# Peptides against a protein of PDB entry 6RGO, part 347

Target 1, 392 residues: chain A of PDB entry 6RGO
Amino acid sequence: MALKLLGFNQDATCFSVISSNKGVTIYNCDPFGKCFELEKSTSNDEELDFLVEMLFSTSLIAVVDKTIGASKRKKLKIVNTKRKATICELTFPHEIMDVIMNRKIICVVLKSDQIFVYDISCMKLLRTIDVRGEKLKSTSKFRNSEAVGDIGVRVSLSTDNNSILCYSSYSKSDKENAPLNDIVVFDALKCIQINVLPAVHQSNIVCIACSPDGMLMATASEKGTIIRVFKTIDTENDEPILVNEFRRGSRPSRISEMKFNHDNTLLACVGESDTIHIFALPVTTTEADANEDDTLQQSSHSLSSSINGLQYISKGLANRFGKIIVSKIPTQSQQRHVAYIKIPENAKYRIGFPKDTTNTIHICGEDGNYLVYSIPRNEVGPCTLVKSNTFD

## One batch from the design tools (peptide; made by RFdiffusion4, then SolubleMPNN)

Design b2_p29_5_s1 (from b2_p29_5, 12 letters changed)
Fold by OpenDDE base, seed 1:
Structure b2_p29_5_s1 (fold): chain B 392 residues (1-392), chain A 29 residues (1-29)
Amino acid sequence: as target 1 above (392 residues)
Amino acid sequence: MELPTLNATEEQLEEYKKLLEEERKLLEE
């Protein structure tokens, strides 16, 4: 059977899939099993396409049926899974491309590069964000080129109540083909722009992850070779703070999903490659604990072992786009432990981090595998498989 | 700019609010 992955919920307690025969199925992770099924509305052998966003482990889901005709692709249904009933429906002017939520906010991304921000508690529209801005309204040539179907606004929302929304935006370059390579950080509750990170990549941003607390974001471009991690709110001299730069690989490969774990100590990425990568993040010591000046003068001899760690600081980016002040990443953060999971070639996988186990990752594949891995913290190496289940 | 429309009865909106409040309590336990 053809499976299509919809992904994990916010805390990786559930995941959703499209089964060609069954429609939308939601699985519980522990104990593993089917917890909800939404039957397909049509008997046709049409390729099923849905957006499903679950509110954590609750009975509330947001559903967009993208299978049938342009009218249904504009409708967001809120469904009570216990009753198997639609409780309300939102109709949008354009096709829905993405839906994300937390306990406070629903964000709906349209094909028109608009983001609609709703208060989940009352379904009140708080803000419409037009990512094209006022200047590009005159060139109302929707790029009708079917080939641009994969380049759109990307969004990520913090899973906490702060509701930090990160989204890709068009560069201010007067070029008709401005890339989606800026990031806007937005307070979705207050409806204010907090920060703008210009030109974080040379090409369009295709993947964004916000940390659960909204303090970090990860970005990847169409090349998917470099992942950048920034602070969302904090700036140094009005410039974006680059916390980490990770190399996924030397070969271009699309990244489809990235996620932080609950304590911001790990970043995982998955995509078209045969490998899920897990990067260690330095713990941001809040400056508060620096005051215990316990003067233990242990004269640790300066073994200046000149580890010529090739800082491939790509000097080349500094000249043409504004100096992203790479704050001097303290040289101590060089031991980036990296873990990995090998996955079948051409299998699409999704990732989730459970809240209660910061060293565990959940993964699910279109091959029908649900897998739980333990992540090594003190070494570079493969993750260890802890649990394996199958679904259809 | 065409605005989204909410298609719900008052009863459906009250059911929605009740569901969210019940589920919020279960997420705080």
Scores: peptide ipSAE 0.302, ipTM 0.852, DockQ to the pose 0.869
Fold by OpenDDE base, seed 4:
Structure b2_p29_5_s1 (fold): chain B 392 residues (1-392), chain A 29 residues (1-29)
Amino acid sequence: as target 1 above (392 residues)
Amino acid sequence: MELPTLNATEEQLEEYKKLLEEERKLLEE
């Protein structure tokens, strides 16, 4: 049977899949099992296509049926999984490309490069972000919507209540074909733009991850060779702070998904390659109050890997046109993965980090495998398989 | 700019709010 992965929920307690015979299925991760099924609406041998966004492990899901006709692709259904009933339906002017949510916000991304931000508590529209309209203030020509294939606006939302939205925007280049290589950081609750990171890659951004707390973002371009991690809110001298630059590989390969773990110590990436890569982030010591004297000599063998060379090279190369380009970390200071998982080359995988176990990763494949791996703490190497389950 | 439309009855919207409030409590426990 052809499986299509929809992904994990925000805390990796559930994942969703499309089965050609059954429709949408949601699996619980622990205990592993089917928890919800949405039957296919049609008997036709049409290839099923859906968007499903879960609100954590709750009975609330957002569903877009992309299978049948252009009209249904514009409809977002809010479904109660316990009742198997649609509670409400939102109809959009254009095809829905993505839906992301947390406890406060739903963001709906359209093929028109519009982002609709909703208050989840009342389904009130808070903001429409027109990423093309923002570009048009700088560039007169509409890209014909039809000719821009798989390159659309990418979004990521913090899973916390701060609701930090990161989205790709068009660079202010006078070129008709300006890339989607800027990042905008947006407070989705207050509806305020917090930050703009210009030209974070040379080509279109195809993957973005926001940290659970919204303090970090990771970005990857179409090349997928370099992953950059930035602070979202904090700036240094009004310039974006590049925290890390990771090398996934030497060969170009599309990254389909990235995720931070819940304590911002790990970043995982998956895509068209045979390898899930896991990178270590520097532990940002939050300057929590240094006052409480609790001398717990946890011999943190600080892997004092000599991260001496993370000079914040805040030297924005002012390109010849006075545009701040985020300085590339020198290739010698590009960190490699600390851990990896080998996956089948032709199987699409999705990743999730559970909340309670910062050194565990959940993965699922279109091959019908749900796998739990332990991430090595003190060595660079393969992850250890802890649990395996199959689904159909 | 063409705005999205919400298609729900008042009863459906009240059911939605109730569901969200129940689920919010369960997520805070």
Scores: peptide ipSAE 0.300, ipTM 0.850, DockQ to the pose 0.875
Fold by OpenDDE base, seed 2:
Order: sequence, then structure tokens, then C-alpha cells
Structure b2_p29_5_s1 (fold): chain B 392 residues (1-392), chain A 29 residues (1-29)
Amino acid sequence: as target 1 above (392 residues)
Amino acid sequence: MELPTLNATEEQLEEYKKLLEEERKLLEE
């Protein structure tokens, strides 16, 4: 059967898939098994396409039928999975491209480059963000919507109650073809723009991940060779703070998903490559406990091994980013390790981090594999398979 | 600008609020 992955929920306790024969199925991760199934309403051999966003492990889901030819691509259904009933339906002026939620907020992204922000508690519209309208104040010409293929506004939302929304925006360049290479950081509860990160890549941003606490954001462009990690809220002299820059690979390859773990110590990425990459983030020790004098002379073992992926930010790259004050990444955060998982070629995978175990990653594939891996803490190397399940 | 339309009965909106409150309690335990 052709499976299409929809992804994990916010805490990686569940994942959703489209089965060509059944419709949408939701699996529980532990104990592993089917917890919900939404039957296909049509007998047609049409390729099913859906958006499904879960509210954690709850009975609340948001569903969009995106099937080609379906009149329903503008409709968001809120469904109670226990009752198998639609609670409410939102109809939008344009096709829905993405839906993201937490305990407080639902964000709906339209093909018009509009983001609708809702209070989940009452389905009240809090804000409409018009990403094109913000560009029009700087540039007179609309891109005709038809000519821009798979490039649209990307969003990520913090899983906490602070509800930090990160979204891609058009650069203020007078060019008709301005890329979606700016990031806006938005407080979705207060409806306030917190920060703007200009030109974080040279090309369109295709993947964004917000940390669970909303304090960090990762970005990747169409090239998918470099991942940048920024602070979301904190600025240095009103300029964005670049915390990390990672090289995933030498070859261009699209990144489809990135996620932080729950303590902001790891960033995972997956895409069109045969490898899931897991990057270590430096622990920002708060200055408070710096008083203990422990002179641990840890030996300079020159692991000169060919990790072609860890380019240290050489002092020379600071000049080519414009006024981005690259805060002096302390040269001492030397031990950035990369863990990895090998996946089958041409298999699409999705990733999730469970809340209770910061060194565990959940992955699922369109090949019907659900896999749990342990991540090595202090070494560069493969992750260890802990649990395996299959689904159909 | 066309605004999105909410299609729900008063009964469905009451059921929705009740569901969210039940799920909130389960997420705080």
C-alpha cells in the first residue's frame, strides 16, 4: 500500500499517516498501536492528500482534505477522535498549505501567503498576518501566485504556552523575485512582532524549526547544505544572535523536517538524503556557577578524523554576513558531535523527540517502519536502535 | 479581505469548549 507520512505530534507520543486504502491513521508510539482511523469518504482512486495536526496525545485533531480536485482544500475541520465527529469547520478564502498548533494557538497558512492565528480555546481569530502585504509596502509588484511552485511561507510554533511563532517572510529587496529568506519571530498570544532576522539565507527558506520553549530557531534553505540556529527573542545591539551554524553535507539536498529535543541540546534533520543528522547544541551555562576552580586538564587528543560536516565558524566568515553580530561563539564549545541514522534511499522519514528522554529519537518511514533510536552523548557515530515496529 | 467563516452550531461550540477543558485537565495531571 502507498503510505504518506504526516508526521509526529508535538511530544512524539503519536504519529499520523495516510493509507491509500483507509484514509488517515494515527498510531500511538508506546504502547505501539492504532489509536484512531479516519475512513476515506470517496471510492475514487484519487491520490489522497491531507493535513493532520494533533493536539499532543488528546482526542483533538485539525484535518484538511487536500486531495486534488477536492472542494475541501479551503476547509479546516476540528475533529473529536473519540466521537469520530466534526466539532467545527473553518472555511478560508484560499487553499490551506499548513496547520500548526499548541495548547493555546492554531496557526493556518494559506496559499495567499497569509497566516491566520487563532485562540484554540474559543476559535477566535487573534491575528491575520499578510506576508505579501508586508512586502507590498516595500515592493509594488505581486508575484503571480501560479509561477512559484513548492515555495511558500514556512512556519514553526513553540510547543510551550509562550506560543512563539517563527515564519519566513520576503526580503525588502526591490527585486520582483525577492526570496522568502527573512524570518519574523512573533508572540502569537500577544500578537506582537518580537524580532526580524533579515536574509538568514541567500535562497528561499524551506524548513524552520522552533525549540519547544521558543528560545531557539533553526533554518534551512532550498540548498539544505547549511543549517543556522538563532536566538528568537534575544538580540545583541538590536541585531540577531547566530548561536550555531551546521553543515549537513556537501551536496544540495532538501531538508523536509527539523526538530529540537525538549532541553535544546540536540537538533535533528531529515529530508531527501539517506541520512538523518543529529547535531549537538552547546549548553549555554548561565554565568552563575562559574566559581568552582576545577582545572580539569582534559588531554588534547587530536581527533583529526574526516568529519567533513563540522565546519568550525572560521573567523573569516563574520565579514560576509552583513550587520549580523555573530556573538563570539565561545571558541571553547569545541566538542560539537554529530550523530546519524542511516535510512533507505528514497524512503521519506519523519522525526520526533519524546519529552521524557532527551537522548532518544522517534522516526517513522513511508516504508512502514517505526523506529526508536538512542543518541550517543559524547561521541560522533551512529545511533543505536532500541525498538522497532511495523505499520500498514 | 475575505474573512474565514466559522461553521459551528452553539451546541458544537459548547461541546468543543468542554472537550478542551477535559483535555487541559488530562495534560496538567
Scores: peptide ipSAE 0.277, ipTM 0.843, DockQ to the pose 0.879
Fold by OpenDDE base, seed 3:
Structure b2_p29_5_s1 (fold): chain B 392 residues (1-392), chain A 29 residues (1-29)
Amino acid sequence: as target 1 above (392 residues)
Amino acid sequence: MELPTLNATEEQLEEYKKLLEEERKLLEE
């Protein structure tokens, strides 16, 4: 049977899949088993396509049927999994490309490069973000979105109540083909733009991850060779917003997903490569409880010396676009992975970090494998398989 | 700009609010 992975929920307690024969199935991770199934609405052998976003381990899911017809692709259904009933439906002007949620916010990304931000408690629209509209005030030509291939706006939302939204935006270049290589940081609760990071890559951003607390974000371009980690908020201490630069590999390979663990100590990435890479993040010790003894020789290669090239251009556009930080990223700070998982070639995998165990990663494959790995702490090497299950 | 439309009855909206309140309690336990 052909499986298509939708991914893990926010705390990696569940994952969702599309089965070509059944429809959407949600699996619980522990104890492992089916917890919900959404049957096919159609008897046809059409390739099923869905978006499913689950609110943690709750009975609340958001579902978009992308299988048949332009009308269904514009509809977001809120479903109670216990009742197997649609509670409400939102209809959008354009095809839905992504849906993300936390306990406070639902964000809906359209093919039109619009982001709709909703209060989950009442389904009230809080904000419409028009990622193109910021460009259109400078350049009159609506390029029809049809000619921009698989490159759309990417989003990530913090899983906490801070509800920090990171999204890709078009660079201010007068070129008709401006890349989606800017990042906007947005407070989804206050509906304010916090920051703008211009030209964080040379090509379009294809993957973004926000940390659970919204304090960090990771970005990858179409090349997928370099992952960059940024602070979402400017700290008063003139600390560089670019905190890490990781090398996934030398060969171009698309990254499909990135995730932080729950304490911001690890960043995992997966994609078209035969390898899941896990990177260690420097623990920002707040200076307070430096009790001496646990000299964990984390080789804090002091990234401090090389990142001095961040010129803050503090010109008066700050009020509408945040602080524009032109980072000259020094090539010297490229760290390799700390840990890795080998996955089958041509199998798509998804990743999730469980809340209760910072050194455990959940992965699932379109090969029907659900795998739990332990991440090594003290050595660079392969992760250890702890648990395996199969699904259909 | 065409705005999204919410297609729900008043009964469906009350069911939604009730579900969210039930799930909120279960997330606080």
Scores: peptide ipSAE 0.290, ipTM 0.847, DockQ to the pose 0.842

Design b2_p29_5_s2 (from b2_p29_5, 11 letters changed)
Fold by OpenDDE base, seed 1:
Structure b2_p29_5_s2 (fold): chain B 392 residues (1-392), chain A 29 residues (1-29)
Amino acid sequence: as target 1 above (392 residues)
Amino acid sequence: MELPVINATQEQLEEYKKLLEEELEELKK
């Protein structure tokens, strides 16, 4: 049976899948089991495609039927899972590409590179963001969207009530083929632009993750070799703060999803590779605790172990794009603890971090596996499988 | 700019609000 993964909800308590035989199925993670099914409305052997976004573990889901004809692809349905009923429907001018939500906001991304921001409490439109902007309207030759089907606006929303929206934007280069390599940080509640991070990659951004608190963002380009983590709000001399740079691999590979854990200590990455990567983030010590003058002079000897930590100082990028002020990451914190999970080749996986267990990751595959892994904290190595379940 | 159209009755919007309020209050416990 062909499964298609939709993903985990915001707290990884549930995940959604498309089953060719059943339609949309939602599973609880613990206790593991089917909690909801949206039956296939049509007997046609058409490949099912849906967007489903859950509001955490609630009975409220947003659904877009992308299977059937141009009209349904423009419709966002709000469904009560307890009643199995559509309670609200929104019709958009263009095909819906993505839907994200938290307790305050729904964001709807269209194929037109527009983001519609709604107050979830009343479905009031707060803002329409046109990512193409006014200047590019003159060159409104719709890039023949056939060849560029995978390149569009990417969004991520903080899961907290601050509702920090990060989205990819077109660089201001006068080139007809400007890449989606800028990031805009937007307060979705106040409807204000907070920050703009120019040219964070050389190519289009294909994956973005916002931290739960909205203070960090992770970005990856089409190359998927480098993941960059930035501060969202804070700037140094009006320049973006690069907190982390991670190497996923040497070979190009698409990253499909990234997620922070609840306490911003881990960043997970999944995509077309046989490996889920988990990167440790340095805990941002807020400067507040620096005042305890604990004078413990422990003269711990200078073990000058000259571990030639590969300074992948990418020397070369300094010249043409704005000086990304790589804040002097203290050289000692460069032993970034990395964990990994091996997954089947060509199996699409999705990732989720449960709220209550900062060292646990949930993963699910189009192979019908739901897996819970423990993440090692002290040593670089494989994650340990804790729980395994199957779904169809 | 063509605006999205909301297709809901007032009753459906009231049901939506009520459901959202109830479910969000359950998530705080």
Scores: peptide ipSAE 0.344, ipTM 0.886, DockQ to the pose 0.879
Fold by OpenDDE base, seed 5:
Structure b2_p29_5_s2 (fold): chain B 392 residues (1-392), chain A 29 residues (1-29)
Amino acid sequence: as target 1 above (392 residues)
Amino acid sequence: MELPVINATQEQLEEYKKLLEEELEELKK
């Protein structure tokens, strides 16, 4: 049977899959088992395509049926999984590309590069964000979406109640084909733009991860060779704070998903490569615990390679060309993974970090494997397989 | 800008709200 992975929920307690014969299935991670099934609405041998966003382990899911005709691709259904009933249906003007939620907010991304932000408690529209902006309305040549692979607005939402929304935006380039290489940081509750990170990569951003608390974000471009981690809110001299720059590899490979663990100490990435990479983040010691005098000179050579190497090349036409983040960090000083998992090259995998175990990662594959790995703390090496389950 | 259409009765919206409140209370336990 062809499986298509939808992903883990916010706390990696559940994951969702599309089965060609069954429709949407949700699995619980512990105890492992099927907890919900949404039956296929059509007998046709059409390739099933769905968006499913879970609200943690609750009975509430958002579903978009992308299989059956152009009209259903515009419909968001809020489903109670316990009752197997649609409670609410929203019809959008354009095809739904993504849906993301937390306890407060639903964000709906359209093919029109619009983000609809809802208060989840009452399904009230709080904001519509037009990522193309007013100037690009005249050049509404819909990118003939057939040939250039699925380059749209990417979003990530903090899993906490702060509801920090990070989204990719078009750079202020006078070029007809401006890349989606800016990041906007948005308070989804207050509906306020709080930061803009200009040109964080040279090409379109294809993957964004927000930390659970919304304080960090990770970005990857179409090249997927470098991952950048930024502070979301804080700025130094009106410039974005780059916390980390990680090298996934030397060969281009698309990153499909990135996730932070719950304490912001690890960042995992997965994609088209045979390897899940896990990177260590520096523990930001909050200044508060600086008072206890314990002079344990553990010479942890914190390879705080001061990432002093990011210069915004503001060429003097500051008004027309957005600042480009150019890493001047020598390739040798780029941090590599601290841990890895080998996966089948032909199987798409998704990743999740459980809340209660910061050194554990959940992964699931279109090969029908659900795997739990332990992440080594003190050494660079492979993760250890702790649990294995299969699904169909 | 074309606005999305909500296809729900007032009863369905109240049922949704109630369900969400119940489920968010379960997540706090």
Scores: peptide ipSAE 0.321, ipTM 0.877, DockQ to the pose 0.884
Fold by OpenDDE base, seed 2:
Structure b2_p29_5_s2 (fold): chain B 392 residues (1-392), chain A 29 residues (1-29)
Amino acid sequence: as target 1 above (392 residues)
Amino acid sequence: MELPVINATQEQLEEYKKLLEEELEELKK
């Protein structure tokens, strides 16, 4: 059967797939099994396309039928999976491109480059963000939306209650072809812009991940060779703080998904390459617990590989136009992966980090494999397969 | 700007609110 992956939920307890014959299926990860099926409403041989966003392990899902030719591409359904009932339906002026949620917020991204922010508890509209409207004040030419291929506004939301929303925005260049290479950090609860990270890549941003706590964000461009990690809220002298710059590879390859683990110690990325890459983040030692006196002298020669965390304080080269450009970390200071998983070249995979095990990663493939890997802590190398299941 | 239209009755929105409260309490256990 042709499978299409929708992805994991926020805590990687479930994943969703489109089966060509059945419609949407949701699987539980542990114990492994089907927990919900949404039957195909149409007998047509049309390629099914859906957005499904699940609220953690709850019975609440948001569903968009994106099937080609469907008039439903503008409709968001909120569904109770236990009752198999639609609770409410929202109709948008434009096609829905993405839906993300946490315990507080639903964000709906439209093909018009608009983001609708809702209070999940009552479906009240809190904010409409017009990502184009900020640009149109500078240049009157509507680019005909037809020629904008796979490049649209990208979003990521923190899974915590702080509800930090990161989204890609158009650079304020007078060029008609301004890339989506700025990042806006937004408090979705207070409906305030917190930060703007200008020109974080040279080309369009195609993937964003927010950390679970909303304190970090990762970005990748259409080149997918370099991943940048920034602080979301904190600034140094009103400049964006670049925490890490990771090199995924030398060859261009699209990154489809990135995820932080629950404690912000790992960043995983997957895409069109044969390899899932896992990067270690520097542990910010919070100074708080330094008081316990425990004298255990164990002389473990930890090979302190001098990760010279050269905090390249990116001296923003203020270009002649007063725009802070996030300086590139020198290629010598670019960190590599600490772990990897080999995957089939032709199979799309999704990734998720479970909450309870910071060194475990869940992956699922359009090849019908659900796999659990252990991530090595003290060595650079392959992940170890712990569990394997199949689905159809 | 065309605003999104919510197609729900008040009763459906109350049922939704109740369901969400119940499910979010289960996630705290």
Scores: peptide ipSAE 0.317, ipTM 0.875, DockQ to the pose 0.859
Fold by OpenDDE base, seed 3:
Order: sequence, then structure tokens, then C-alpha cells
Structure b2_p29_5_s2 (fold): chain B 392 residues (1-392), chain A 29 residues (1-29)
Amino acid sequence: as target 1 above (392 residues)
Amino acid sequence: MELPVINATQEQLEEYKKLLEEELEELKK
């Protein structure tokens, strides 16, 4: 049977899959088992395509049927899984490309490069973000977004109540073909833009991850060779916004998903490669707890010395222009993975970090495997398989 | 700009709010 992965929920307690014969299935991770099924509405042998976003372990899901016709692809259904009932339906002007949520906010991304931000509690529209910006009022050529392949606006939302939204934006180049290589940081609750990070990659951004607390953001381009980690907020101490640069590999490979763990100590990435990479983030110890003598020789290779080469030209340009990353981080400062998982080359995998265990990662594959791995702390090496289950 | 249309009755929206409140209160336990 062909499986298509939809991914884990925010705390990796559940994951969603499309089964060609059944429709959408949601599995619980522990105890492992099917917790919900959305039956296929049509007997047609059409390839099933869905978006499903689950609100943690609740009975609330957002569903978009992308299988049949342009009208369904524009419809967001809010479903109660306990009642198996649609509670609310929203119809958008364009095809829905992504849906993300937390306890406060739903964000809906359209093929038109618009982001609709809703208060989840009342389904009130808080903001419409037009990522193409107002300049397109003059050029009546809607770029047939058909010819620009899978390159659209990417989004990530913090899983906490701060509701920090990170999204890719078009560079200000007057070239018709401006890349989606800027990042905007947005407070979804206050409906304010916090930061703009211009030209964070040389090519389009294809993957973004926000940390659970919204304090960090990771980005990857179409090349998928370099992952960059940024602070979402400028700190008063003139600290560099770019806190990490990781090398996934030397060969180009698309990254499909990235996730932070719940304490911001790890960043995992998965994609078209045979390897899930896990990177360690330096813990920014705030100077206050300097007193406990615990000689954990964590080789905090103070990346402070190598990042000093990033001359941020803070030209006094108004709050709409983030600090331009003028200098490339020297290739010598690029950290490798601390841990890895080997996966089948032809199987798509998704990743999730459980809340209760910072050194555990959940993965699921289109091969029907749900796997739990332990991440090594003190050595660079493979993760250890702790639990395995199968699904169909 | 064409705005999204909410296709829900007032009763469905109140049922949604109630469900969300119940589920969010269960997540605090």
C-alpha cells in the first residue's frame, strides 16, 4: 500500500499518514496504535493528498483535502475526531499550501503567497500577510506559479503561547525572479513584525523550523548543504543574530523537515538523503548560575571566536531592514552533526521530538516504520534504536 | 483582496468554542 507521511504533531505524541486505501490515519506514539481515521470519501483510484494539522493530543484537527478538484484544495475543515464531525469550514480564495497551529493561533498559507493568521479560540482573522508585498499591484502578470515548482512561502510557528511565526519572504531585488531568501519573524498574537533577516541563503529557502519557545529559528535553502540558526529577537548585547551554521553535507540534497527539541539543545533535519542529522546547539548559559562547580566538560567550543568575522553593517536603516549578513561564516566554523540515523534512501521520513525526553527522537517512514531513537550525549555517532512499531 | 469565507452557523461556532475550551482544559491536567 502506498503511504504518504503528513508528520508528527507539535509534541510528537501523534503522527498522521495517508493510506491509499483508507484515507487519513492518526497514530498515537505511546501506547502505539491507531487513534483516528478519516475515511476516503471517494471510490476513485485518485492519489490521495491531504494536509492535516493536529492540535497536540486533542480531538481538534485541521484538514485540507487536496485530492479532488480546486474547490476542496481551498477548504480548511476543522474536525472533532471524537465526534467524527466537521465543526467549521473556511473557504480561501486560493489553494491551501500549508496549515500550522498552536494553542492560540492557526496560520493558513496559500499558493498566492498569503498567510492568514487566525485566533484559534474564535476563528477570527487577526492578520493577512501578503508575502509578495504591494509592488505586485502594478505588474498584472501573476507569475504563473505553475512554472515555479515546489518553491513557495515556507512557515514555522512556535509551539508555545508566544506564537512566534517565521516565514520566508522575497528579497527586495527588482529582478522579476527574486528568491524567497529573506526571513520575517512575526509575533502572531500581537500581529507585529519583530525582525527581518535579509538574504539568509543565496537561493530560495525550502525549510524553516522555529524553536518551541520561538527564541531560535533554523533555515535551509534548496541546496540543503548548510543549515543556519538565528535568534528571532535582537538582544541588547549586540550579540550576532546568527548563532549557528551547520553542514549537513557536501552534496546538494533537499531538506524536507527540521525540528528543535523542547529545550533548544538539539536540531534535527530530514530530507531526500539516507541520513537524519542531529546537531547540538550551544546552550547559552546566562552568566548567573556560574556557581555550581559541576565540571561537565561539555566542550563548549565557544563559537564566539569564529562568529566574530560576521561584520554586521548595522547601517541605521529603519526597523524594516534587518542586519545584512555581509560576510559568509568561514567554512572552518561549520559544525557537523553530533548524531545521525540511517534511513532507507527511497523512503520519506518525518521527525518529532517528544516533550518529556530531550535525548529521544521519534521518526516515521513511508515504509510503514515508526521508530524511537536515543540520541548519544557524550559522543559523535549513530543514534540507538529503542522502540520500533509498524503501521499500514 | 478576496477574504476567506467562514462556512459555519453560529451554533457550529459555539460548539467549536466549547470543544476547544474543553480540550485545552484537558491539556492542562
Scores: peptide ipSAE 0.349, ipTM 0.886, DockQ to the pose 0.858

